# Designs tried in a protein design run: peptides against a protein of PDB entry 4GXB. Part 56

Target 1, 277 residues: chain A of PDB entry 4GXB
Amino acid sequence: VPTEEVSLEVLLSNGQKVLVNVLTSDQTEDVLEAVAAKLDLPDDLIGYFSLFLVREKEDGAFSFVRKLQEFELPYVSVTSLRSQEYKIVLRKSYWDSAYDDDVMENRVGLNLLYAQTVSDIERGWILVTKEQHRQLKSLQEKVSKKEFLRLAQTLRHYGYLRFDACVADFPEKDCPVVVSAGNSELSLQLRLPGQQLREGSFRVTRMRCWRVTSSVPLPSGSTSSPGRGRGEVRLELAFEYLMSKDRLQWVTITSPQAIMMSICLQSMVDELMVKKS

## One batch from the design tools (peptide; aimed at target 1 S214)

Design b2_p24_7_s2 (made by RFdiffusion4, then SolubleMPNN; from b2_p24_7, 12 letters changed)
Fold by OpenDDE base, seed 2:
Structure b2_p24_7_s2 (fold): chain B 277 residues (1-277), chain A 24 residues (1-24)
Amino acid sequence: as target 1 above (277 residues)
Amino acid sequence: AASETVYTVDWEKLSITTTSSRLP
């Protein structure tokens, strides 16, 4: 792609649009810096955020496709898909809520975290009780962003990334599940017919390995699952988990977001390793 | 065509090893 100046739209978690003028040849960090500058986010806080490629769903929610890598050209990455549903989103890229303290010391950082958190609650990524919801709304009405965040930090799945409903082979084969990544774990939530919500928590510290598999199913005479066209790429994330002492078990998730899940795993592991080093 | 990327975590060495392969 020839190098030229372009206007690139980057969305915040809440859908707020940030327009930046960049070069088509600008890499992810360049674009991130441009976004930061536009938002007046200090340079020292840039590292707490990343750019993500997402698909905007009909309801306005974001399906995270992947994190944009350093070598990528965000403009090219998003425009090459030739679909308006694909967007670039700025989101915090750390897992430990302790880092919120660093970010929220800055007005812009605070606003970003606040907006993200509000959005995550609204989208049901953060799980709240009725009472908690009332409290959050009260704080939101008062525009008490710090207090809002402090309360939110105590909530279930705060800081998690929620994925679209998919299928796993745990606890049973072909189980419909909702996967969320956060707090150094993958949470698999499922509700079987007539049953209460069940959750499997898989701590990354108990994962020995994981794999992402991309395959194109051969046209088998088997009825394509509703919604998957013939020849669509099938993505799977499988991880080997230490269920108990000396008992490893593979758990496989079939999801178009398998790559993103893997990225989350990598990121969570990396963060833990940094803490341990 | 299938591909696989395997991530192996060594918690002692604090490292992740990545191996990519084409599957038959």
Scores: peptide ipSAE 0.587, ipTM 0.936, DockQ to the pose 0.738
OpenDDE base, seeds 1, 3, 4, 5: peptide ipSAE 0.583, 0.586, 0.584, 0.584; ipTM 0.935, 0.935, 0.935, 0.935

Design b2_p24_7_s3 (made by RFdiffusion4, then SolubleMPNN; from b2_p24_7, 14 letters changed)
Fold by OpenDDE base, seed 2:
Structure b2_p24_7_s3 (fold): chain B 277 residues (1-277), chain A 24 residues (1-24)
Amino acid sequence: as target 1 above (277 residues)
Amino acid sequence: AASVTVNTVDWEKLKIVTTSSEAP
């Protein structure tokens, strides 16, 4: 792609648009710096955020595709898909809520965390009771952003990334599940017919390894799963988990977001390793 | 063609080892 100056749209978690003038040859960090400058985010806080490639769903929610890597050219990465549904989103990129303390000391950082958290609650990524929702709304009406965040930090799945409904082979084959990543775990929520909602928590510290598999299904005669076009790439995330003492078991998730799930696992593990160093 | 990327965690060395393979 020729090097040209372009206007690039970057979205916040709440869908707010940030327009930045960048070069088509600018790498992810260059674009991130441009966004930070546009928002007046201090340089020392840039590292707490990342750019993500997402697909905007019909309801306006974001399906996270992947984190943009350092060597990528965000303009090229998004435009090469030739679909307006793909967007670049700025989001916090750490998992431990303790880092919120550093970010929320700054007005812009506080606003970003607040907007993200409000959006995550509205999208049902953060789980709230009726009473908690009332309290959050009261704080929102008062525009008490710090107090709002402090309350939100106590909520179930705060800081989690929620994925689109997919399929897992746990606890049974072909189980419909909703996967969320956060707090150094993958949470698998499922509701089987006639059963209550169940959640499986898989801590990354008990994962020996994980793999992402990309495959094109062979036209096998009988099992046309409805909705998958012939030749559609199948993505799977599988992880080997220590279920009990000396018992390792593979869990496989079939999802178009398998790559993003893997990125989340890597990121969570990396953060834990930094803490242990 | 199938591609597989495997991430193995080494908690002692505090690193992730990533390997990729392609199969027909």
Scores: peptide ipSAE 0.488, ipTM 0.905, DockQ to the pose 0.753
OpenDDE base, seeds 1, 3, 4, 5: peptide ipSAE 0.485, 0.157, 0.480, 0.483; ipTM 0.905, 0.706, 0.906, 0.906; seed 1 fails the geometry check

Design b2_p24_7_s4 (made by RFdiffusion4, then SolubleMPNN; from b2_p24_7, 14 letters changed)
Fold by OpenDDE base, seed 5:
Structure b2_p24_7_s4 (fold): chain B 277 residues (1-277), chain A 24 residues (1-24)
Amino acid sequence: as target 1 above (277 residues)
Amino acid sequence: AASVTVSTVDWEKLTIITTSSRLP
């Protein structure tokens, strides 16, 4: 792609559009810096955020595809897909809510976290009770962003990334599940026939390894994933988990977002390792 | 053809080893 100046649209988590003028040859960090400059986000806070490739669903929700890597050219990465449904989104890229304290010290950082959190609640990524919802709405009406975030930090699945409904082989084969990543775990929410909603929590500290498998199903083969067309690439994330003492078991998730899930695992493990060192 | 990327965590050494391979 020739090096040219272009206008690139980057979305915030709430869908707010940030237009930046960049070069087609600008790498991910260059674009991130441009977005930060546009938002007046201080340089020392840039590292708390990342750019993600997402697919915008019909309802406006974002399906996260992957984190843009350092070597990538965001303009090329998004435009090469030749579909308007693909977007670049700015989102915080750490897991420990303690880092919110650093970001919240700045007005722009505070606004970004606030907007993201509001969006996550509205989309059901953060789970709230009726009473909590009332409290949050009250704080929104007062535009008390710090207090809003402090309350939000205590909520279930705060800081989690929620994935589209998919299929897992746990606890039973071909179970429909909703996977969320956060707080150093994968949360698998499922409802078996005639049963209440259940959640399986898989802490990354109990994972020995994980793998992403890409395969092309045979023609006329039965795909376990609902809605997938014939010949569509099948992605699976499998992790080997310590279920109990000396008992390792593989858990497999079939999802188009398997790559993104693996990126989350990597990121969560990395953050834990930094804390341990 | 199938491809597999495997990440193995060493919690003692605080490292992750990632390998990619093609499957028959």
Scores: peptide ipSAE 0.424, ipTM 0.908, DockQ to the pose 0.747
OpenDDE base, seeds 1, 2, 3, 4: peptide ipSAE 0.423, 0.422, 0.421, 0.420; ipTM 0.908, 0.907, 0.907, 0.906

Design b2_p24_8 (made by RFdiffusion4)
Pose (drawn by RFdiffusion4):
Structure b2_p24_8 (pose): chain A 263 residues (1-190, 198-221, 229-277), chain P 24 residues (1-24)
Amino acid sequence: VPTEEVSLEVLLSNGQKVLVNVLTSDQTEDVLEAVAAKLDLPDDLIGYFSLFLVREKEDGAFSFVRKLQEFELPYVSVTSLRSQEYKIVLRKSYWDSAYDDDVMENRVGLNLLYAQTVSDIERGWILVTKEQHRQLKSLQEKVSKKEFLRLAQTLRHYGYLRFDACVADFPEKDCPVVVSAGNSELSLQLREGSFRVTRMRCWRVTSSVPLPSGGRGEVRLELAFEYLMSKDRLQWVTITSPQAIMMSICLQSMVDELMVKKS
Amino acid sequence: SLGSETLYTVDWEKNEITVESTDY
């Protein structure tokens, strides 16, 4: 791509706009640093956040497509799709909530975690009852951002990433499920199954050839993971999802974080 | 028919993931 200065909109998890001037040839880290500079996020906290490509739904929710890799050009990644529904999003990119402590030591970092947690509750990524949700919106007005976040850290599925509804062959073939990734596991809500990352020997992403539109081709995508169900018993679990690659990215990210910790 | 396959294999002793991809 010829080098040229352009304006790039990067959204926070709640849809707030962050406009940055970047080059068409800037890579992911360059764009991330420009976004951090605009938000006044310290350099030493940039590593706790990442940029994601998402599809914004009619209701404003985001369906995560992929975390942008180091070699990617974010302006090209989003513009090449030729659709205003696709957005670049900044979101925390770690899994263990112990790292929230490092981020919350800074006002901007705290503000970012607060904003995405509020959005996570509003969009049902964090699981609360109707009554609890009512209380939370109230506590939100009455407590500091820090106090609100400490409470949110104890809520069901805090720190998880939620995927569009899809199907899996667990427990039975073609079961409708909602899959979420977090806390070193995949959660399948059918009833529920919890599949620990440490019990996955491997996982595989497969795709059909592109098919004519039922002007975009369609592809059937699957994410299958080989799971240690019990001693010396491995069983494949298959999820059919257009977001199979994002699920694979989350599994790799969670495994990488476990290994960094182990080291 | 199958269009592509990517396999991720985890080695916990070497603290690594091996990735193999194939196009059809």

Design b2_p24_8_s1 (made by RFdiffusion4, then SolubleMPNN; from b2_p24_8, 7 letters changed)
Fold by OpenDDE base, seed 2:
Structure b2_p24_8_s1 (fold): chain B 277 residues (1-277), chain A 24 residues (1-24)
Amino acid sequence: as target 1 above (277 residues)
Amino acid sequence: GLGSETVYTVDWEKLSINVESRDF
């Protein structure tokens, strides 16, 4: 692609548009810096955020496709998909809520975290009780962003990324699940017919390994499942988990977001390793 | 089928992730 100056739209979690002028050859960090500058986010806080490729759903929710890598050209990455449903989103990229304290010290950082958190609650990524929701609304009405965040930090799945409904082989084969990544775990939520909501928590510290598999199913002659086009790539995330002492078990998630899940796993592991170093 | 697999192995002692990829 020839190097040209272009206008690139980057979205915040709440759908706010940030337009930046960048070069088509600008890498992810260059674009991130441009976004930060546009927002007046200080340079020392840039590292707490990342750019993500997302698919915007009909309801305006974001399906995270992947984190943009350092070597990528965000303009090219998004435009090459030739679909307006794909967007670039700015989001915090750390998992430990303790880092919120650093970000919240800055007005812009505070605003970003607040906007993200509001959005995550509205989208049901953060789980709230009726009472908690009332409290959050009250704080939102008062525009008490710090207090709002402090309350939000106590909520279930604060800081998690929620994935689209998918399928896992745990606890049973072909279980419909909602996966969320955060707090150094994968949470698998399932509701079987007639059953209560169940959650499986898989701590990354108990994962020996994981794998991402991309495969094109061979046209099996028999079951034309109506709707999967011949040749759709199947993505799976499988992880080997220490279920009990000396008992490893594979758990497999079939999801188009398997890559993003893997990125989350790596990121959570990396953050834990930094803390242990 | 045509596919690829990337395996991430965590070494918690060495604080490292080993990444291996294969095509199949």
Scores: peptide ipSAE 0.631, ipTM 0.950, DockQ to the pose 0.775
OpenDDE base, seeds 1, 3, 4, 5: peptide ipSAE 0.628, 0.629, 0.339, 0.628; ipTM 0.949, 0.949, 0.801, 0.949; seed 4 fails the geometry check

Design b2_p24_8_s2 (made by RFdiffusion4, then SolubleMPNN; from b2_p24_8, 9 letters changed)
Fold by OpenDDE base, seed 5:
Formats: sequence, structure tokens, C-alpha cells
Structure b2_p24_8_s2 (fold): chain B 277 residues (1-277), chain A 24 residues (1-24)
Amino acid sequence: as target 1 above (277 residues)
Amino acid sequence: ALGSETVYTVDWEKLSIEVTSREF
């Protein structure tokens, strides 16, 4: 792609648009710096955020596709998909809520965390009781961003990424599940008709390995589910998990977001390794 | 079936991740 000046749209988690003037040849960090400058985010806080490629759904929800890598050209990465559904989103890129303390000391950082957290609650990524929701609404009405975040940090799945409904072989074959990544785990939630919510919590510290598999299913003659176009790539994430002492078991998730799930696993492991070093 | 596999192996003692890929 020739080097040209372009206007690039980057979204916040709440859908707020940030327009930046960049070169088509600018790498991910260059674009991130431009976004930070536009927001008046200090340079020392840039590292707490990342750019993500997402698919915007009809309801305005974001399906995370992947994190943009350092060598990527964000303008090329998003435009090459030739669909307006694909967007670039700025989001915090750490897992430990302790790092919120560093970010929220700055007004812009505080605003970014607040906007993200409000959005995550509204989208049901953070799980809240009726009473907690009432308290959060009261704090939101008062525009008490710090107090809002402090309460939010105590909530179930605070800081998690929630994925689209998918299929897993846990607890049984072909189970419809909602996967969430955060707090150094994958949470697999299952609700079958007439049953209680079941959750499998898989701590990354008990994962020996994981794999991402991409495959093209051969057209098997039978049930053409009309919606899967002939030749759609099937993505799977499988991880080997220590269920008990000396008992490893594979868990397999079939999802178009398998790559993003793997990126989350890598990122959570990396953060844990930094803490152990 | 044509495809690819990327395997991530965590060494918690060495604090490292090994990444391998294959086509099939």
C-alpha cells in the first residue's frame, strides 16, 4: 500500500469515536500513540492499552477478533477485510486490577477505565446483582468515577473479556457455552433449559499447553445447516488441563474467536510470569 | 482436512512459552 495520510477511526469500548490522522504505513504503536495524543493520555500510560480488531454486531456489541500486533499496519489490517463491520477498538490490555491504580491517577486514564467498565456492565460482561446494579447506577448518576470503579473491581468477571456463544466438549460433547477470559482463567458458563447455571473455571496455572486448530470441513453430505457457508474455516481452541493430581484432560472449544482466546491465554500467562520474576 | 495447528507449551519452572506450528 502506498504511504498516504489517512483519517483512521478508533473506537473506545463504549463506541465513542476517536479520529486520528496517520500514515497508512504507521505501525500499531504509532497509531496507539496518535490515539493517546488525541485523548491527552500521558505517554507513561500508553502501555496499559492496546488496539484490537473487532467485528461490530448489529446491536453495537463488539466481537473481539484479535489484538493488533506491533508489526501490523492498523489501517491496512482493518481496510483489507473490506467490511465496515470491522473496527479498531482501544481497550485496557492488562488483567490484574492492581494496575487500575496507576491508570486512574490520571484524569484521562480514569475516564477510559470508567467508560470501558460502564460498557462492560451494560453488555453483561461484568456480572451484577440487582442491588449492585442499583449502587452502580447511583454512582453513575453522581458521576463518581473513582467510587464506581472501586465498586466495579469487586464484581464478578470484572476485567474479563466475554466471547460470543460457542460450543465446547465440556462438561459434555457439543455443549453450548459462553466463554470469558480474565483473572488468569477461562470461565465456561453453561445454562441448559430448566437447569441451573453451571460454570467451569479453568485457571491458566493448571494448563500445560493449548492449541489453536484451523481446518476446512469437507462437505459431508448430510445436515447442511443453511447458515454455515460451504467452506467456512473451523477454529478450535483446545487446552490440556490438570483436573486432579497427575490427571490431565483436554478441553476443546469450537469458536470463531479461538485465536482471540489463545491471545488472552498468552497475555494472562505473560502477566503471571512477570509477577513471578 | 487441510488445516494448521499452533501449539503453545508453558514451562512454569522456566517461565517460558514454547510455540510450534504445523500444517496438515
Scores: peptide ipSAE 0.654, ipTM 0.950, DockQ to the pose 0.759
OpenDDE base, seeds 1, 2, 3, 4: peptide ipSAE 0.652, 0.653, 0.652, 0.388; ipTM 0.950, 0.950, 0.950, 0.823; seed 4 fails the geometry check

Design b2_p24_8_s3 (made by RFdiffusion4, then SolubleMPNN; from b2_p24_8, 7 letters changed)
Fold by OpenDDE base, seed 2:
Structure b2_p24_8_s3 (fold): chain B 277 residues (1-277), chain A 24 residues (1-24)
Amino acid sequence: as target 1 above (277 residues)
Amino acid sequence: ALGSETVYTVDWEKLSITVTSQSY
């Protein structure tokens, strides 16, 4: 692609648009820096955020496709998809809420975390009780961003990424699940017919390995599941989990977001390793 | 079936991740 100056739209988690002038040849970090500059985010806080490729759903929710890698050209990455549903989103890229303290010290950082958290609550990524919701709304009305975040940090799935409904082979084959990644775990939530919500928590520290598999189903004549167009790539995330002492079990998630899930796993592991080093 | 597999292996003792990819 010829190097040209272009206007690139980057969204915040709440859908706020940030327009930046970049080169088509600018890499992810260059674009991130441009976004930071536009927001007046200090350079020392840039590392707490990343750019993500997402698909915007009809309801305005974001389906995270992947984190943009350092070598990528965000403009090319998003425009090459030739669909307006694909967006670039700025989001915090750490898992430990302790890092919020660093980010919250800055007004812009605080605002970013606040906007993200509000959005995550509104989207149901953060799980809240009725009472908690009332408290959060009260704080939001008061524009008490720090207090809002402090309360939010105590909530279930704070800081998690929620994925689209997908299928897993746990606890049973072909179980519909909602996967969330955060706090060094994958949470698999399922509601079987007539049953209460069940959650499986899979701590990354008990994972020995995981794999991402991409496959094109051969046109086997029989499994006309009507919804998968002939030739769609099937993505799976499988992880080997230590269920008990000396008992490893594979858990497989079939999801178009398998790559993103894997990125989350890697990121969570990396963060833990940094803490242990 | 045309596909690829990327395997991430975590060594918690060495604090490392090994990545291997295969196409088939």
Scores: peptide ipSAE 0.638, ipTM 0.944, DockQ to the pose 0.765
OpenDDE base, seeds 1, 3, 4, 5: peptide ipSAE 0.637, 0.635, 0.390, 0.635; ipTM 0.944, 0.943, 0.816, 0.944

Design b2_p24_8_s4 (made by RFdiffusion4, then SolubleMPNN; from b2_p24_8, 11 letters changed)
Fold by OpenDDE base, seed 3:
Order: structure tokens, then C-alpha cells, then sequence
Structure b2_p24_8_s4 (fold): chain B 277 residues (1-277), chain A 24 residues (1-24)
């Protein structure tokens, strides 16, 4: 692509549009810096955020595809998909809520965290009781952003990224699950027939390894899933988990978001390593 | 089927194993 000046749209978690003038040759960090400058986010806070490629659903919800890597050209990455459904989103890129303290010290950082948190609650990514929801609404009406965030930080799945419904081989084969990543874990939510909602926690510190597998189903295979057209790539995330002392077991998640799940795992591991150094 | 596999390994020597993690 020739180097040209272009207007690039970057969305916040709440769907707010940020238009930045960038070069088509600008890498992810260059675009991130341009977004930060447009928002008046200080340079020392840029590292707490990342750009993500998402698919916008009909209801305006975002399905996270992947984090944009350093070598990528965001303009090319999004436009090459030739679909308006694909967007670039700015989101916080750390997992430990302790880092919120650093970001919240700045007005712009506070606003970004607030907007993200409101959106995550509205989308049902953060789980709230009726009473908690009432309290959050009251704080929102008062525009008490800091107090709102402090309450939100105590909520179940605060800071988690929720994935689209998918399938796992745990606890049973072909089990429908909702996966969320956060707090150094993958949370698998499922409902077995006649049972209550169950949640399994898979801590990254008990994962020996994980893998992403891409496969193309052969045409002759009985596609048990009627909805995938012939030739669609099947993605799986598998991780080897320490279930108990000296007992490792593979868990496999079949999801179009397997790459994003893997990125989350790596990011959580990296953050834990930084904290231990 | 035709496919690719990418494997990531966690270094347990650097990361303390979480013995408090719950199964399902």
C-alpha cells in the first residue's frame, strides 16, 4: 500500500468514535500514540492500552478477533478485510485491577476505564446483582466515576473479556460453554441439562502449555455443525491443565476466537512474570 | 485434516503453581 495520509476510525469500548489522521504505513504503536494524543492521554499511560481488531455484531456488541501486533499496520489490517463489521477498538490491556490506580490518576485515563466498565456491565461481561446494579446506577447518575470503578472492581468478572458462546470437551464432550478470560484464568461457564449454571476456573499458573490448532474440515466429513459452510477453518484452543497433583489433562475449546483466547493467556502470563520480577 | 499447530509453554520454574485453583 502506498504511504498516504488517511483518516482512521478507532472505537472506544462504548462505541465512541475517535478519528485520527495517520499514515497507511503507521504501525500499531504509531496509531495508538495518535489515538492517545487525540484523547489527550499522557504518554506514560499509553502502555496500559492496546488496539484490538473486533467484529461488530448487529446489536453493536464486539466480538474480539485479536490484538493488533506491533508489526501490523492497523489501517491495512482493518481495510483488507473488506467489511464494515470489522473495527479497531481501544481497550485496557492489563488484567490486575491494581494498575487501575495508575490510570485513574489521570482524568482521561479515568474516563477511559469508566467508559469501558460501563460498557462491560451493559454487555453482561461483568456480573452484577440487582442491588449492585442499583448502586452502580446511582453512582453513574451522580457521575462519581472513581466510586463507580471502586465498586466495579469488586464485581465478578471485573476486567474479564467475554467470548462468544462456543464448545468445549470439558466437563463433557461437545459441551456448550461461555469462556471469559481475566484474573489470570479462563472461566468456563456452562449449564448441563437440568442443572444450574456452573463455572469452572482454569488458572494460567496451572497450565503447563496451550496450543492453537487450525484445521480445514474435509468435504466428506459429516459436518455435525450445519452452520459452518464447506471450507471454513476450524480453530481450537487446547491447554494442558494440572487438575490435581501429578494429573495433567487436556482441555479443548472449539472457537473462532481461539487465537484471541491464546493472546489473552499469553498476556496474563506475561503480566504475572512482570509482577514476579 | 490440513492444519497448523502453535504451542505455547508456561515456564513453571518462573511461575509458582497455583495449588488453590479449583476444578469445576
Amino acid sequence: as target 1 above (277 residues)
Amino acid sequence: GLGSVTVYTVNWEELSIDVESEEF
Scores: peptide ipSAE 0.140, ipTM 0.746, DockQ to the pose 0.318
OpenDDE base, seeds 1, 2, 4, 5: peptide ipSAE 0.117, 0.112, 0.095, 0.091; ipTM 0.713, 0.705, 0.701, 0.699

## One batch from the design tools (peptide; aimed at target 1 C209 L242)

Design b2_p25_1 (made by RFdiffusion4)
Pose (drawn by RFdiffusion4):
Structure b2_p25_1 (pose): chain A 263 residues (1-190, 198-221, 229-277), chain P 25 residues (1-25)
Amino acid sequence: VPTEEVSLEVLLSNGQKVLVNVLTSDQTEDVLEAVAAKLDLPDDLIGYFSLFLVREKEDGAFSFVRKLQEFELPYVSVTSLRSQEYKIVLRKSYWDSAYDDDVMENRVGLNLLYAQTVSDIERGWILVTKEQHRQLKSLQEKVSKKEFLRLAQTLRHYGYLRFDACVADFPEKDCPVVVSAGNSELSLQLREGSFRVTRMRCWRVTSSVPLPSGGRGEVRLELAFEYLMSKDRLQWVTITSPQAIMMSICLQSMVDELMVKKS
Amino acid sequence: SNPLLEMNAEYVGKVTENPAFDSSF
C-alpha cells in the first residue's frame, strides 16, 4: 500500500471513538502506540492491550473476528473489507485478572478496564441475573471505578470473551451453544460444559471451500479440540462457528499466557 | 470469494499442538 497519512477510528469496547492519524503502511504496534498516545496510556501498559477487528451489529454489539497480528496493517485490514460494519477495537488482551492490578495502578488503565467491564455487563458477556444487573447499575453510580472493578472481578465470566451463538457436537450433535473463552478454558452453555485448556492436546480449524451466496461467498468453519475426558481417553469436540479462527486465537493466547507464567 | 477466509487463511488447515497439555491426574 502506498504510504499516506489517514484518519483511523479505533473504538473502545463500549463504542467510544478514538481518532488517530496514522500511515496506511503503519503496522499493528504503530497504530497501538498512536492510540495509547491519544489516550495518554503509559508506554509500559501498552502490552496489556491489543487491537481487534470486529463486526459491529445493528444493536452496537461487537462480534470479534480476529486479534490483529504484528505484521498486519490495521488501516488496510479494515478498509479492504469495504464495509462500514467492520471496526478496529482496543481491548485488554490478557486473561488472568491478576494482571488487572498492574493496569489499575494508572488512571487511564483503570478507566479502560472500567469502560470495557461496564460494556461486558451490558452485553451479557459477564453473567448476572436481572436483579443483580439492577444492583450493579446502581452501585456504579455510588462507588468509585476502582471499587466497581473489584466487585466485577468476582462476577461470573469476568474476563471472558463471548462468541456469537453457534452449534457444537457436545453433548449431542448439532447442539445450540454459546461459547465463551476465559480463565484458561472454553465454556459451552447449551446446561454447561467447561473445557480446560490444559486438557486439550491440540485443536484444529477447518473450512469448507467457498460456496455461492445463499456478492459474498460462504464458508462452513469448524474448531475442533482434542480433549482429555478422563485418564487415557481423548475425545474430539467440534464447534461449528464463523468465529472458529477467533476461538483458535483465544485458545493459543490462553495457552501462551499459561506458558509465560510457567516460565 | 470470502474476504474473511482470505484474511485468515494462515489459520485454516492447521493443527496446533498444545505445549501445556497435561495428561496426568

Design b2_p25_1_s1 (made by RFdiffusion4, then SolubleMPNN; from b2_p25_1, 8 letters changed)
Fold by OpenDDE base, seed 3:
Structure b2_p25_1_s1 (fold): chain B 277 residues (1-277), chain A 25 residues (1-25)
Amino acid sequence: as target 1 above (277 residues)
Amino acid sequence: GNPLLEMNREYLGQTFENPVFDPSF
């Protein structure tokens, strides 16, 4: 692609649009710096955020596709898809909520975390009781962002990335599940008709390895993933999990977001490595 | 091919070994 100056739209979690003038040849970090400058986010906080490619659903919800890579060209990446459904979103990229303390010391950082958290609650990514919801709404009405975040940090799945409903071979074959990544785990939530919510927690430290595979389902007889036509590419994330002492078992998640799940795993692993060093 | 798959070709088919794997259970 020829190097040209272009206007690029980057969305915040709340849907706020940030327009930046960049070069088509600008890499992810260059674009991120441009966004930070536009928001008046200080340089020392840039590293706490990343740019993500998402698909915007009809209801305005974001389906995360991937984290933009270091040497990727965000403008080219998003425009090459030739669909207005695809957007670039700024989001925090760390998992440990302890890093919130660093970010929320700055007004802009605080606002970004607040907007993201509000959005995550509204989208049901963070799980809240009725009472917690009431408390959060009260704090939101008061625009008490710090207190809001402190309460939110105590909530179930705070800081998690929630994926679209998909299928896993856990706890049984072809189970409909909702996967969330966070706190160094994959959480698989299952709610069958007439049953209570069940959750399987897969800690990253018990995953020996993982991989993403692609396949084309055979037209005949195989259970097609809900929402995908026969013959469409199926993505699967498989990880080998330590289920018990000296017992490894493969768990497979079938999802269009399998790549994003893998990226989350890698990101969580990287953060854990930093903490161990 | 699917442009999204092409963008992420490096993630496909590779097995990632986990350096923080704890076998002690």
Scores: peptide ipSAE 0.613, ipTM 0.936, DockQ to the pose 0.636
OpenDDE base, seeds 1, 2, 4, 5: peptide ipSAE 0.611, 0.611, 0.610, 0.609; ipTM 0.937, 0.937, 0.937, 0.935; seed 4 fails the geometry check

Design b2_p25_1_s2 (made by RFdiffusion4, then SolubleMPNN; from b2_p25_1, 8 letters changed)
Fold by OpenDDE base, seed 3:
Structure b2_p25_1_s2 (fold): chain B 277 residues (1-277), chain A 25 residues (1-25)
Amino acid sequence: as target 1 above (277 residues)
Amino acid sequence: GHPLLEMNREYIGKTFENPVFDPSF
């Protein structure tokens, strides 16, 4: 592709648009730097954020597709899909909330975390009680961003990435679940009719390995992926989990976001490796 | 294949061994 100057739109978690002028040949880091410059985010904080490819739903919610790769060309990647549904989103790219302290020291970093957190709460990614919601709204009205974040950091699934409703073979076959990734785990939430919310927590440190597979469902099969036509490619994330002492069991999640789930696992593993070193 | 799948071909079919796996339970 010839190198040309182009305008690229990058969204924040709350849907705020950031327009940057970049080259078609600019790699992910180049674009990220351009976004940082536009936002006046200091260079030393750039590494706390990443660019993600997402599909924007009709309601404005984002379905995360993947993290943009280091050597990827973001402009080419998003435009090649030839659909207005696909967007590039800036989001924090670490899992440990301790890193928030570094980011919050800067006004722009604080604003980014605040906007992301507000959005995550509004979208139900972070789970809040009625009382917590009231407290958060009060802080939001006061525009007390630091206090807002400190409270948010205590909330269930703070810092998690929530996926679209999907299917798993846990706790039983073909179980509808909502998967979230964060805090070095995959959380599988299930609400069966007449039952309370159930959660299965799969810690990354108990995953021996994982893989994403693709398959074509049989036309006559009852297992149509939600939102996909019969015969469309089905993606599955399978991980081998240490369920008990010396007992490994495969858990499989069927989701169009299986790739993103795998990327999250790798990212969490990478962060844990840094902490162990 | 679907463009999204092609973009992520390196993630499909590969088994990732977890270096932080703790078998001690």
Scores: peptide ipSAE 0.614, ipTM 0.927, DockQ to the pose 0.642
OpenDDE base, seeds 1, 2, 4, 5: peptide ipSAE 0.613, 0.612, 0.613, 0.611; ipTM 0.927, 0.927, 0.927, 0.926

